# Peptides against a protein of PDB entry 4J2C: the designs that were tried, part 35

Target 1, 107 residues: chain A of PDB entry 4J2C
Amino acid sequence: MEDPFFVVKGEVQKAVNTAQGLFQRWTELLQDPSTATREEIDWTTNELRNNLRSIEWDLEDLDETISIVEANPRKFNLDATELSIRKAFITSTRQVVRDMKDQMSTS

## One batch from the design tools (peptide; made by RFdiffusion4, then SolubleMPNN)

Design b2_p15_2_s1 (from b2_p15_2, 8 letters changed)
Fold by OpenDDE base, seed 5:
Structure b2_p15_2_s1 (fold): chain B 107 residues (1-107), chain A 15 residues (1-15)
Amino acid sequence: as target 1 above (107 residues)
Amino acid sequence: SPNIEKLREYIKSKL
């Protein structure tokens, strides 16, 4: 059985890209009321939150796998470089999500 | 996600 981590990583990256696009539109709608309707603001906000939630959920699972691998190094063919890449991905992705959430919470 | 589920299965298969 092949390690599905890279597939999940790709899904998360896609969700991040989607969220960033939605976030950009969200900021544009709030900055220029002449281009914004309540319906689009609500739709964009909802889609954005859904994507962010999905990302956070996947990151939790990915983070757990790292903990398991580190606790059982002989059972997984992962070197320090690969583990570092995985950890860096989770850390950087969490930061990107956090930045968007922080801006949304301050409206 | 089906891939998340596969990941969980993969991990379990190694333990």
Scores: peptide ipSAE 0.624, ipTM 0.935, DockQ to the pose 0.953
Fold by OpenDDE base, seed 4:
Structure b2_p15_2_s1 (fold): chain B 107 residues (1-107), chain A 15 residues (1-15)
Amino acid sequence: as target 1 above (107 residues)
Amino acid sequence: SPNIEKLREYIKSKL
């Protein structure tokens, strides 16, 4: 059985891209209220939050996977470099999500 | 996510 980690990673990356697009629109709508309707603001906000939540959930699963692999190195035989890449992905993605959430909470 | 489920199954299969 092939390791599905990279597939999930791809899904998370797509979700991040989607969230970033929604975040940009969210920012634009709030920047110029005359061009924004309450409906679009609410839709964008909800879609953004849903995407961010989905990402966070996936990151938790990915993070747990790493913990299990590290606890059972002989069962998975993952290279240290590969594990480093996976950890870096989770860390950097969490930061991206955190930055968007922080800006949303202060608006 | 179906892929998350696959990931869980993959991990389980190795343990």
Scores: peptide ipSAE 0.626, ipTM 0.936, DockQ to the pose 0.968
Fold by OpenDDE base, seed 2:
Structure b2_p15_2_s1 (fold): chain B 107 residues (1-107), chain A 15 residues (1-15)
Amino acid sequence: as target 1 above (107 residues)
Amino acid sequence: SPNIEKLREYIKSKL
């Protein structure tokens, strides 16, 4: 069985890109109320939150796999570089999500 | 996510 980590990674990356687009629109709607309807604000906010929540859930699962791999190195045969890439992806993605959430909570 | 489920199955298969 092939390691599906990269497939999940791609799925998360796509969700991040979608969230970033929604976040940009969310920011625009709040900065110019004349172009915003309550319906679009609510839709954008809900879609954004749903995407962010989905990403966070996947990151938790990915993070768990890292811990399992590190605890069982002989069973997975991942080199240090690949493991570092996976860790960096989780860390950087969490930061991107956190930044969006922080801005939403302070607005 | 079906991909997350595949990942869980993959991990389980190695343990």
Scores: peptide ipSAE 0.627, ipTM 0.936, DockQ to the pose 0.962
Fold by OpenDDE base, seed 3:
Structure b2_p15_2_s1 (fold): chain B 107 residues (1-107), chain A 15 residues (1-15)
Amino acid sequence: as target 1 above (107 residues)
Amino acid sequence: SPNIEKLREYIKSKL
């Protein structure tokens, strides 16, 4: 069986890209009420939150795999570089999500 | 997602 990590990574990255677009629109709508309807604000906000929630859920699963792999290195045969890439992805993605959430919570 | 499930299955298959 092929390691599905990269596929999940791709899904998460897609969700991040989508969230970033939604976040940008969300910011624009709140900054200029003349261009915003309550309907679009609500839709954008909900879609954004859904994407962020999905990302966070996937990151939890991905993070768990890191722990399992590190506990069983010979069973997975991942080199240090690959493991570092996976860790970095999780860490950086969490930061991106956190930044958006922080800005949403202050608005 | 289905891919997360596949990931779980993959992990289990290696343990």
Scores: peptide ipSAE 0.625, ipTM 0.935, DockQ to the pose 0.966

Design b2_p15_2_s2 (from b2_p15_2, 7 letters changed)
Fold by OpenDDE base, seed 5:
Structure b2_p15_2_s2 (fold): chain B 107 residues (1-107), chain A 15 residues (1-15)
Amino acid sequence: as target 1 above (107 residues)
Amino acid sequence: SSNLEKLREYIKSLL
């Protein structure tokens, strides 16, 4: 079976962009009550949480592939550079998600 | 998505 890591990575990246857009709107709504309705705040919050949850789930699956590769280094043709790139993507993406979640939890 | 499902199947095939 072909390794679908890179295509899923791309989908996660797009999901992050979507979440960041929602997060920006979320912050704008909370910062300027004159432009905000309870309905839009609730909708935006819900969409944002759903997107973040989806991203976290996908990152877990991606992370598992790395664990499997590291446990079977001779079976896979991934070099250290490629593995590092994959790890860095997961780490940095988790941080981006964490930052948004932290700000949401304090608001 | 289809790709996520493929990933899960891929992982399954590796275990």
Scores: peptide ipSAE 0.325, ipTM 0.850, DockQ to the pose 0.691
Fold by OpenDDE base, seed 3:
Structure b2_p15_2_s2 (fold): chain B 107 residues (1-107), chain A 15 residues (1-15)
Amino acid sequence: as target 1 above (107 residues)
Amino acid sequence: SSNLEKLREYIKSLL
């Protein structure tokens, strides 16, 4: 079976972009109540949380592939650069998600 | 998604 890591990575990247847009709107709504309805706040909040949860779930699966590859380096023809890119993506994306979650929890 | 499902199947094939 072909390694689908890069296509899932792309989907996660799109989800991150969507979440960042939702997060921006979420921030705007909370900063200016005159422009905010409860319905939009609730919708935005729920959509944002759902996106973040989805991203975290995908990252868990992606992270598992890293562990398997690292445990069987000769079975997979991933060079150090490719593995580094994959690991960096997971790490940086987790940080982006964590930053948004932290700001949401403190609001 | 289909790609996510492929990833899960891929992982299973590696275990």
Scores: peptide ipSAE 0.308, ipTM 0.843, DockQ to the pose 0.693
Fold by OpenDDE base, seed 2:
Structure b2_p15_2_s2 (fold): chain B 107 residues (1-107), chain A 15 residues (1-15)
Amino acid sequence: as target 1 above (107 residues)
Amino acid sequence: SSNLEKLREYIKSLL
């Protein structure tokens, strides 16, 4: 079976972009209550949380592929650079998600 | 998504 890592990676990247847009709107709504309805705040908050949760789940699946490959080095030959890129993507993306979640939890 | 499902099947095939 072909490794679909890069395809899923692309989908996660798009999901992150969407989440960042929602996060921006979320911050705007909270910074200027006069322009915010309870309905939009709730909608934005829920959409953002759902997106972040989905991203985290996808990252776990991506991370598992790396763990499996590293646990079976004799079975899989991955370029060191490619493996590094995959790991870096997961790490950096988790950080981006964490930053948004941290800001939401402190509000 | 379909691609995510493919990934899960891929992982399953590796185990």
Scores: peptide ipSAE 0.321, ipTM 0.848, DockQ to the pose 0.689
Fold by OpenDDE base, seed 4:
Structure b2_p15_2_s2 (fold): chain B 107 residues (1-107), chain A 15 residues (1-15)
Amino acid sequence: as target 1 above (107 residues)
Amino acid sequence: SSNLEKLREYIKSLL
């Protein structure tokens, strides 16, 4: 079976972009209540949280593949550079998600 | 998504 890591990685990247857009709108709505309806605030908040949760879920699956590869180095032809790239993606993406979540929890 | 399902099946095949 072909390794679908890069395909899922791409989907996660797109999901992050979507979440960042929602986060920006969320911030704008809270910064100017005169332009914000409760309905849009609630919708944006829920959509954002759902997107972030979905991203985190996908990252866990991606991370699991790395663990399996590292446990079976002879079975897979991924070199240290490729593994580093995959790990860096997961780490940096988790940080981006955490930053948004932290700001939401403090508001 | 379909790709997410493929990933899960891939992981399963590795276990």
Scores: peptide ipSAE 0.318, ipTM 0.848, DockQ to the pose 0.693

Design b2_p15_2_s3 (from b2_p15_2, 9 letters changed)
Fold by OpenDDE base, seed 2:
Structure b2_p15_2_s3 (fold): chain B 107 residues (1-107), chain A 15 residues (1-15)
Amino acid sequence: as target 1 above (107 residues)
Amino acid sequence: SKLREELRRYIESLL
């Protein structure tokens, strides 16, 4: 089977962009309740949570692939640079998600 | 998700 990491990475990136847009709207709605309907707040919050959950799910699977590669270094031909890029992507993306979740939990 | 399933199958093939 071919490594689908880059394809999943692309989808995660799209989901992050979507989540960031939803997060921005979520922030705007909470900053000015007079212009926000409960329906839009609920919809935005739900969509945002769903996106974040989807991202976290994909990151767990991506992280598992890295663990497998590191446990079997002779089986895979990934160089240190590629492995570093994959690790950095997961780490940075988790941080982005964590930051949004932290702000949502403190509101 | 089809892509998620493909990734899962890929991971399983590595174990």
Scores: peptide ipSAE 0.237, ipTM 0.802, DockQ to the pose 0.618
Fold by OpenDDE base, seed 5:
Structure b2_p15_2_s3 (fold): chain B 107 residues (1-107), chain A 15 residues (1-15)
Amino acid sequence: as target 1 above (107 residues)
Amino acid sequence: SKLREELRRYIESLL
């Protein structure tokens, strides 16, 4: 079966970009209440949370593939560089998600 | 999603 990691990575990156846009709007709405409606705040918050949840779900699956590869180095011909890139992507993406979630929970 | 399901099938094939 074909390795779908790069495809999922692309979808995660797209979801991150979407989430960052929603987060920016969320921040703007909270910074200027006179231009914000409760309906838009609720919609933006909900869409943002859905995107973040989707990202976290995909990251868990991607992380599992890495664990399997590391446990079976002879079965999979992934060099150290590629493995490091994949691990770094998951780590950095988790941090981006965490930062947004932290700001949302403390607003 | 379809892509998520494909990833799950791939993971399962590795186990």
Scores: peptide ipSAE 0.239, ipTM 0.802, DockQ to the pose 0.653
Fold by OpenDDE base, seed 3:
Structure b2_p15_2_s3 (fold): chain B 107 residues (1-107), chain A 15 residues (1-15)
Amino acid sequence: as target 1 above (107 residues)
Amino acid sequence: SKLREELRRYIESLL
């Protein structure tokens, strides 16, 4: 079976971009309640949370693949540079998600 | 999604 990591990575990246847009709108709506409808606030909040949850789920799966590869280096023969890129992607993306979640939890 | 399911199947194949 072929490695779908890069494909999932792409989907995660798209989800991150979407979440960032939603987060920006979420911030704007909360900063000026007089111009915000409850319907848009709720929709934006829900969409944002759903996206973040989806990203976290995918990152967990991707992280598991890393663990499996590292436990079986000879079997998978993955280039060290590629492995580093994958690990860095997961780490940095988790941080991006965490930052948004932290701001949402304190608002 | 299909991609997430594919990843799951892939992971399972590695275990």
Scores: peptide ipSAE 0.235, ipTM 0.802, DockQ to the pose 0.640
Fold by OpenDDE base, seed 1:
Structure b2_p15_2_s3 (fold): chain B 107 residues (1-107), chain A 15 residues (1-15)
Amino acid sequence: as target 1 above (107 residues)
Amino acid sequence: SKLREELRRYIESLL
């Protein structure tokens, strides 16, 4: 079966970019509610949370693939550099999501 | 999503 990691990675990256845009708008709306209707605030908040949840879900699956590969190094001929890139992507993306979630929870 | 399901199936195939 084909390794779909890079495809999922791409989708996660797009979701992160979308979330960051939503987060920026979310921040602006909360800073000055007069800039938009309550409906927009709610929509933005929900879309943001949905995106973050989706990202976290994908990261869990991606992280599981890492664990499986590391547990079966002879079965999978993944380059060490590639494995590091995959780990770094998951770690950095989790941090980005965490930062947004932390700011949302404190607001 | 379809992509997520494909990943899940892939993961399951590795277990």
Scores: peptide ipSAE 0.242, ipTM 0.803, DockQ to the pose 0.645

Design b2_p15_2_s4 (from b2_p15_2, 7 letters changed)
Fold by OpenDDE base, seed 4:
Structure b2_p15_2_s4 (fold): chain B 107 residues (1-107), chain A 15 residues (1-15)
Amino acid sequence: as target 1 above (107 residues)
Amino acid sequence: SSNLEKLREYIESLL
């Protein structure tokens, strides 16, 4: 069968985009309280946190697959370049998530 | 997700 990593990667990226949208709204609500209801703030905050947690879990699972591939190189035929791309995706995505979480923690 | 499960199945099928 075909390696479905790129499909999962696409789904994670889509989830990141969704989280970034929620984060933007979250920021806007907190910057202008006159336009923000407590209900929307709470909803946005919860949705954002849930999305971020989901992304983090997916990244952990993806990271595990990389470890398995690296432990069994002859079984998966992935070269160093492909593995580097996968690792870079996980690292950069984790950073994006961390940046949002850090800003939420300081608010 | 369903695709994440497929990825795990793919990995397992090659082990």
Scores: peptide ipSAE 0.566, ipTM 0.919, DockQ to the pose 0.936
Fold by OpenDDE base, seed 5:
Structure b2_p15_2_s4 (fold): chain B 107 residues (1-107), chain A 15 residues (1-15)
Amino acid sequence: as target 1 above (107 residues)
Amino acid sequence: SSNLEKLREYIESLL
C-alpha cells in the first residue's frame, strides 16, 4: 500500500482554496451593502464555516498520523525532511484558517 | 474523506 498523505494534502489544499474564495466573497458582501443580501451573506457564512471546520478536522487527523510516525520511526519510510514538510503544511494551513476565523469573529 | 480513511488504513497496516 502506498502512502496516501500527499493525496490528502492535495485535498486539504483544494479545500483551503475554496474557503479562501468564500472568505473573499464574504468580505466583499460585508464591505459593499449595495451588492449584498442577507440571504447571500448567510449562505456564504455557512459555507465558509463548514469548509473551515472540515479543514480543521482533516488537519487534526493529519497531525495524529505525524505523531504516530514519530512514535514508530522504524516502521515508516519517512525521513526528517519529509516529516518537516508535513508538519510545516499543517502549521501553515492552521494559520491560514485561523486568520480567516479571526476576521470573521471580529465582524 | 475516503482518502483520509485510506491514510488511516495505511498507518495501521504498518503498525
Scores: peptide ipSAE 0.568, ipTM 0.919, DockQ to the pose 0.930
Fold by OpenDDE base, seed 3:
Structure b2_p15_2_s4 (fold): chain B 107 residues (1-107), chain A 15 residues (1-15)
Amino acid sequence: as target 1 above (107 residues)
Amino acid sequence: SSNLEKLREYIESLL
């Protein structure tokens, strides 16, 4: 079986892209009430929160897999570069999610 | 997701 990490990574990245689009719309709706309905605000907010929650859960699971790999390096044969890429992805993605959540909580 | 489950299965298969 091939390592499906890159596929999961791609799915998470797509979810991030979707969330960023929703976040942009969310910002637009709140900045210009004349273009916003309560229904769209609520829908956008809920979709955004759901996407962010899903991403966070995926990152938690991915983080666990990294811990397992690091505890069993000979079984997985991942070099330092690959591990760094995986760790960097999780770290940077968490930051992107955190930034959106922080802006939502302060609005 | 299904792919995340596949990742879990992959990990478990090598442990």
Scores: peptide ipSAE 0.556, ipTM 0.917, DockQ to the pose 0.940
Fold by OpenDDE base, seed 2:
Structure b2_p15_2_s4 (fold): chain B 107 residues (1-107), chain A 15 residues (1-15)
Amino acid sequence: as target 1 above (107 residues)
Amino acid sequence: SSNLEKLREYIESLL
């Protein structure tokens, strides 16, 4: 069986892009209330929160897989570079999500 | 997701 990590990574990246689009719209709606309806604000906020929550859960699962691999190095043929890339992806993605959440919580 | 489940299955198959 082929390692599906890169496929999952791609899905998470796409989800992040979607969330960033929603976040941009969320920011625009709050910056110009005259162009914002309560319905769109609520919809955008809910969609954004749901997407971020989903991403966070996926990252937790990915993080667990890395821990399993590291605990069983003889069973998985991953070099240091690949493992580093996977860890960096999770770390950087968590940061992106955190930044959006922080801005939402301060508004 | 389905792919995440596949990843779990992949890992489990090697353990």
Scores: peptide ipSAE 0.562, ipTM 0.919, DockQ to the pose 0.896

Design b2_p15_3_s1 (from b2_p15_3, 9 letters changed)
Fold by OpenDDE base, seed 5:
Structure b2_p15_3_s1 (fold): chain B 107 residues (1-107), chain A 15 residues (1-15)
Amino acid sequence: as target 1 above (107 residues)
Amino acid sequence: DERLEEIYKKYLERL
């Protein structure tokens, strides 16, 4: 059976890539209103928020996998280095999400 | 390990 961490990580990475594209478009639309419609802004904003929410939910799942491993270190056979890498991924991804959310909330 | 397999199974079902 596949390690559940990597299953969710893959989903998070896809959602991050999508969110980054949507955020870029969102920024462009707000920077040049003459080329933007309310409909596109609303759609982009909604899709972006949906992706960010999905990422946040998946990060909770990733935290769960870490909790399971830390509770059963011998069974999962993951060393401290691997756990550190996994935690770093969660932390950095949360920061990316927070940065986008902060910019959206101030616009 | 049966316990490990069960943990993975439950997790994937929830996912």
Scores: peptide ipSAE 0.089, ipTM 0.663, DockQ to the pose 0.320
Fold by OpenDDE base, seed 3:
Structure b2_p15_3_s1 (fold): chain B 107 residues (1-107), chain A 15 residues (1-15)
Amino acid sequence: as target 1 above (107 residues)
Amino acid sequence: DERLEEIYKKYLERL
């Protein structure tokens, strides 16, 4: 059985990849109205938002696991390097989500 | 994300 953290990490990574694809399409649709239908814009936008929300929710839970580990360092065998990697993943992923959300909110 | 929620629950319980 995989470490549950990495299972969720994998799901987040899949959602990020999906979101990035949807974001690219979203950008293309808005840049070329001749190729864009309202239906596709709405679908793309909704799917993108759903993926972003899913990511944010998962990151909150992952962040909570970090807090639990840090509060009980003797209970868990996670070394400082692994903990840093997990923190970095959460931080960088939040930034990726934020960047997409910022561009969507200003359009 | 019901599957993920269950994974989270089990993980947190183990922690």
Scores: peptide ipSAE 0.138, ipTM 0.712, DockQ to the pose 0.110
Fold by OpenDDE base, seed 1:
Structure b2_p15_3_s1 (fold): chain B 107 residues (1-107), chain A 15 residues (1-15)
Amino acid sequence: as target 1 above (107 residues)
Amino acid sequence: DERLEEIYKKYLERL
């Protein structure tokens, strides 16, 4: 069986890209209410939150895979470089999500 | 994502 990390990583990356687009639109809509209806604001907000939650959920799974690999290094045969790449992806992605969530909460 | 959950589940079973 193949390592599922890359599959989840890909899904997270897509969700991040989507979230970033939604976040930009969300910001624009709130800065100039005349540019959109309340329905669009609500839709954008909900879609953004859904994407962020999806990312966070997937990141938890990715974290678990890291723990599993680290507990069973011989079984999965991942070197330190690969583990570092995976950890860096999780850390940086969490920061991206956190930044968007922080701005949404203080809006 | 159910698909991802299933993949992850199988990953765990591989242990």
Scores: peptide ipSAE 0.142, ipTM 0.708, DockQ to the pose 0.192
Fold by OpenDDE base, seed 4:
Structure b2_p15_3_s1 (fold): chain B 107 residues (1-107), chain A 15 residues (1-15)
Amino acid sequence: as target 1 above (107 residues)
Amino acid sequence: DERLEEIYKKYLERL
């Protein structure tokens, strides 16, 4: 079985891009009530939360793969650079999600 | 994506 990390990474990246777009719309809707319906606010909020939840779930699994690789270094042909890239992706993505969640919780 | 999740799960299980 091939390493599916890059596939999951791609899915996470797609979800992040989607979430960022939804977050922008969410912000716009809250800033200008004249252009916002409750239906769109609810839809946008739910879609945003769903994407963020999906990302967080995938990141947990990706993080687990890091632990597995580090526990079995001889089993996997991953150099230090690739492992660092994977770790950095998880860390930075978590921060992006956290930033959006923090803003949502204060609004 | 259920398919991707299942593939990923199986990958983790065999590691």
Scores: peptide ipSAE 0.148, ipTM 0.722, DockQ to the pose 0.190

Design b2_p15_3_s2 (from b2_p15_3, 7 letters changed)
Fold by OpenDDE base, seed 2:
Structure b2_p15_3_s2 (fold): chain B 107 residues (1-107), chain A 15 residues (1-15)
Amino acid sequence: as target 1 above (107 residues)
Amino acid sequence: DEKYQEIVEKWLKRL
């Protein structure tokens, strides 16, 4: 495996999907406290935060690899299209994470 | 690049 970027990307995507499910449940629990147990709220909140943190960690590494490639493009076997796809993935994923974090901080 | 290899090696270890 010469370029594990796509594998890491896949792991991030899975973590995003998991986080989105947890976020939905988190929203539901907080919208109707009468139906929510403290245990489930705490568990959901912690799992969500952990997933978001993991995503952000991977995004930093992914972003740094792009910066390195751009600093020495001739050394790497990546065309402009692939680089754009990678950049777009990081940008869009950061936005998704940011949106969830913003809602969590204001709720 | 040393940093690039460091990141890749880190990924390969966990995958």
Scores: peptide ipSAE 0.577, ipTM 0.922, DockQ to the pose 0.867
Fold by OpenDDE base, seed 4:
Structure b2_p15_3_s2 (fold): chain B 107 residues (1-107), chain A 15 residues (1-15)
Amino acid sequence: as target 1 above (107 residues)
Amino acid sequence: DEKYQEIVEKWLKRL
């Protein structure tokens, strides 16, 4: 049985980095309206939302695989340490996404 | 597990 979790994790991490960059720009645009155009605000907002949605989509699948492994421990070779690492990644990533979404919704 | 395999296959197709 294949385990591409670490590969997906890497892609999610890259998406998070991209989202954080977009979020930074989004913040800058709103902090200095004199340099911001509606077009760039709209583009940045849209790109940011799309990236966040992509991350959330992957997190759902990652989370589901953990649930399956925990329900069928004998079928998988993951020890407690590895499972903890995977869970921590999902939890921390969800928090990062949630923080950005919360700030966007209150702007 | 059927669902696990389903998720993995989905991942492998896009990676």
Scores: peptide ipSAE 0.596, ipTM 0.927, DockQ to the pose 0.928
Fold by OpenDDE base, seed 3:
Structure b2_p15_3_s2 (fold): chain B 107 residues (1-107), chain A 15 residues (1-15)
Amino acid sequence: as target 1 above (107 residues)
Amino acid sequence: DEKYQEIVEKWLKRL
């Protein structure tokens, strides 16, 4: 059975890194108005939000696959260790996203 | 299970 989880995981990781870069820029723009234009602020904000939403969407699907596997373990070849790794990735990534979103919402 | 396949197929289409 096809299992592109690791590929999606990689894509999410890349998206997280991109989002973190955008978040840093967003912070810099808001911190130093002399270097910021409204256009760049808006672009950065929108790109950041879009990336975060994409990540969250993938996390939902990743999480759903975990639930499905756990509901029918005999059908899948994942051991407890692999499931643990996948769960940990989802949990930690959600936290990273949440932290950025929280900081954006309070600004 | 059907949902699993749907998710996987969705992933494969975009990757």
Scores: peptide ipSAE 0.603, ipTM 0.927, DockQ to the pose 0.912; fails the geometry check
Fold by OpenDDE base, seed 5:
Structure b2_p15_3_s2 (fold): chain B 107 residues (1-107), chain A 15 residues (1-15)
Amino acid sequence: as target 1 above (107 residues)
Amino acid sequence: DEKYQEIVEKWLKRL
């Protein structure tokens, strides 16, 4: 069976892609109010926040698994390369989420 | 690790 990490990674990536699309629309709606309804803004904002929240939730679990592995490397069979890839994924994804959240909070 | 298994099992349920 496939390592569950990759399943979660895939789901997170999908959520990131969805969030980025929603963020783009969110930006467009707020940039030109004449083309935006309150309903669409609210829907887009809520969907975006929901996706970001889901991502952050999964990132916490992903990050914890890495911490656990690093605390007892002999018990786990992940090599250094794979561990680095997982760490990089979490770090980069957190940055993407942070960038969107920062812009949303200042809007 | 109990916590590790808990997380993994949670993920497996999402398959």
Scores: peptide ipSAE 0.607, ipTM 0.928, DockQ to the pose 0.796

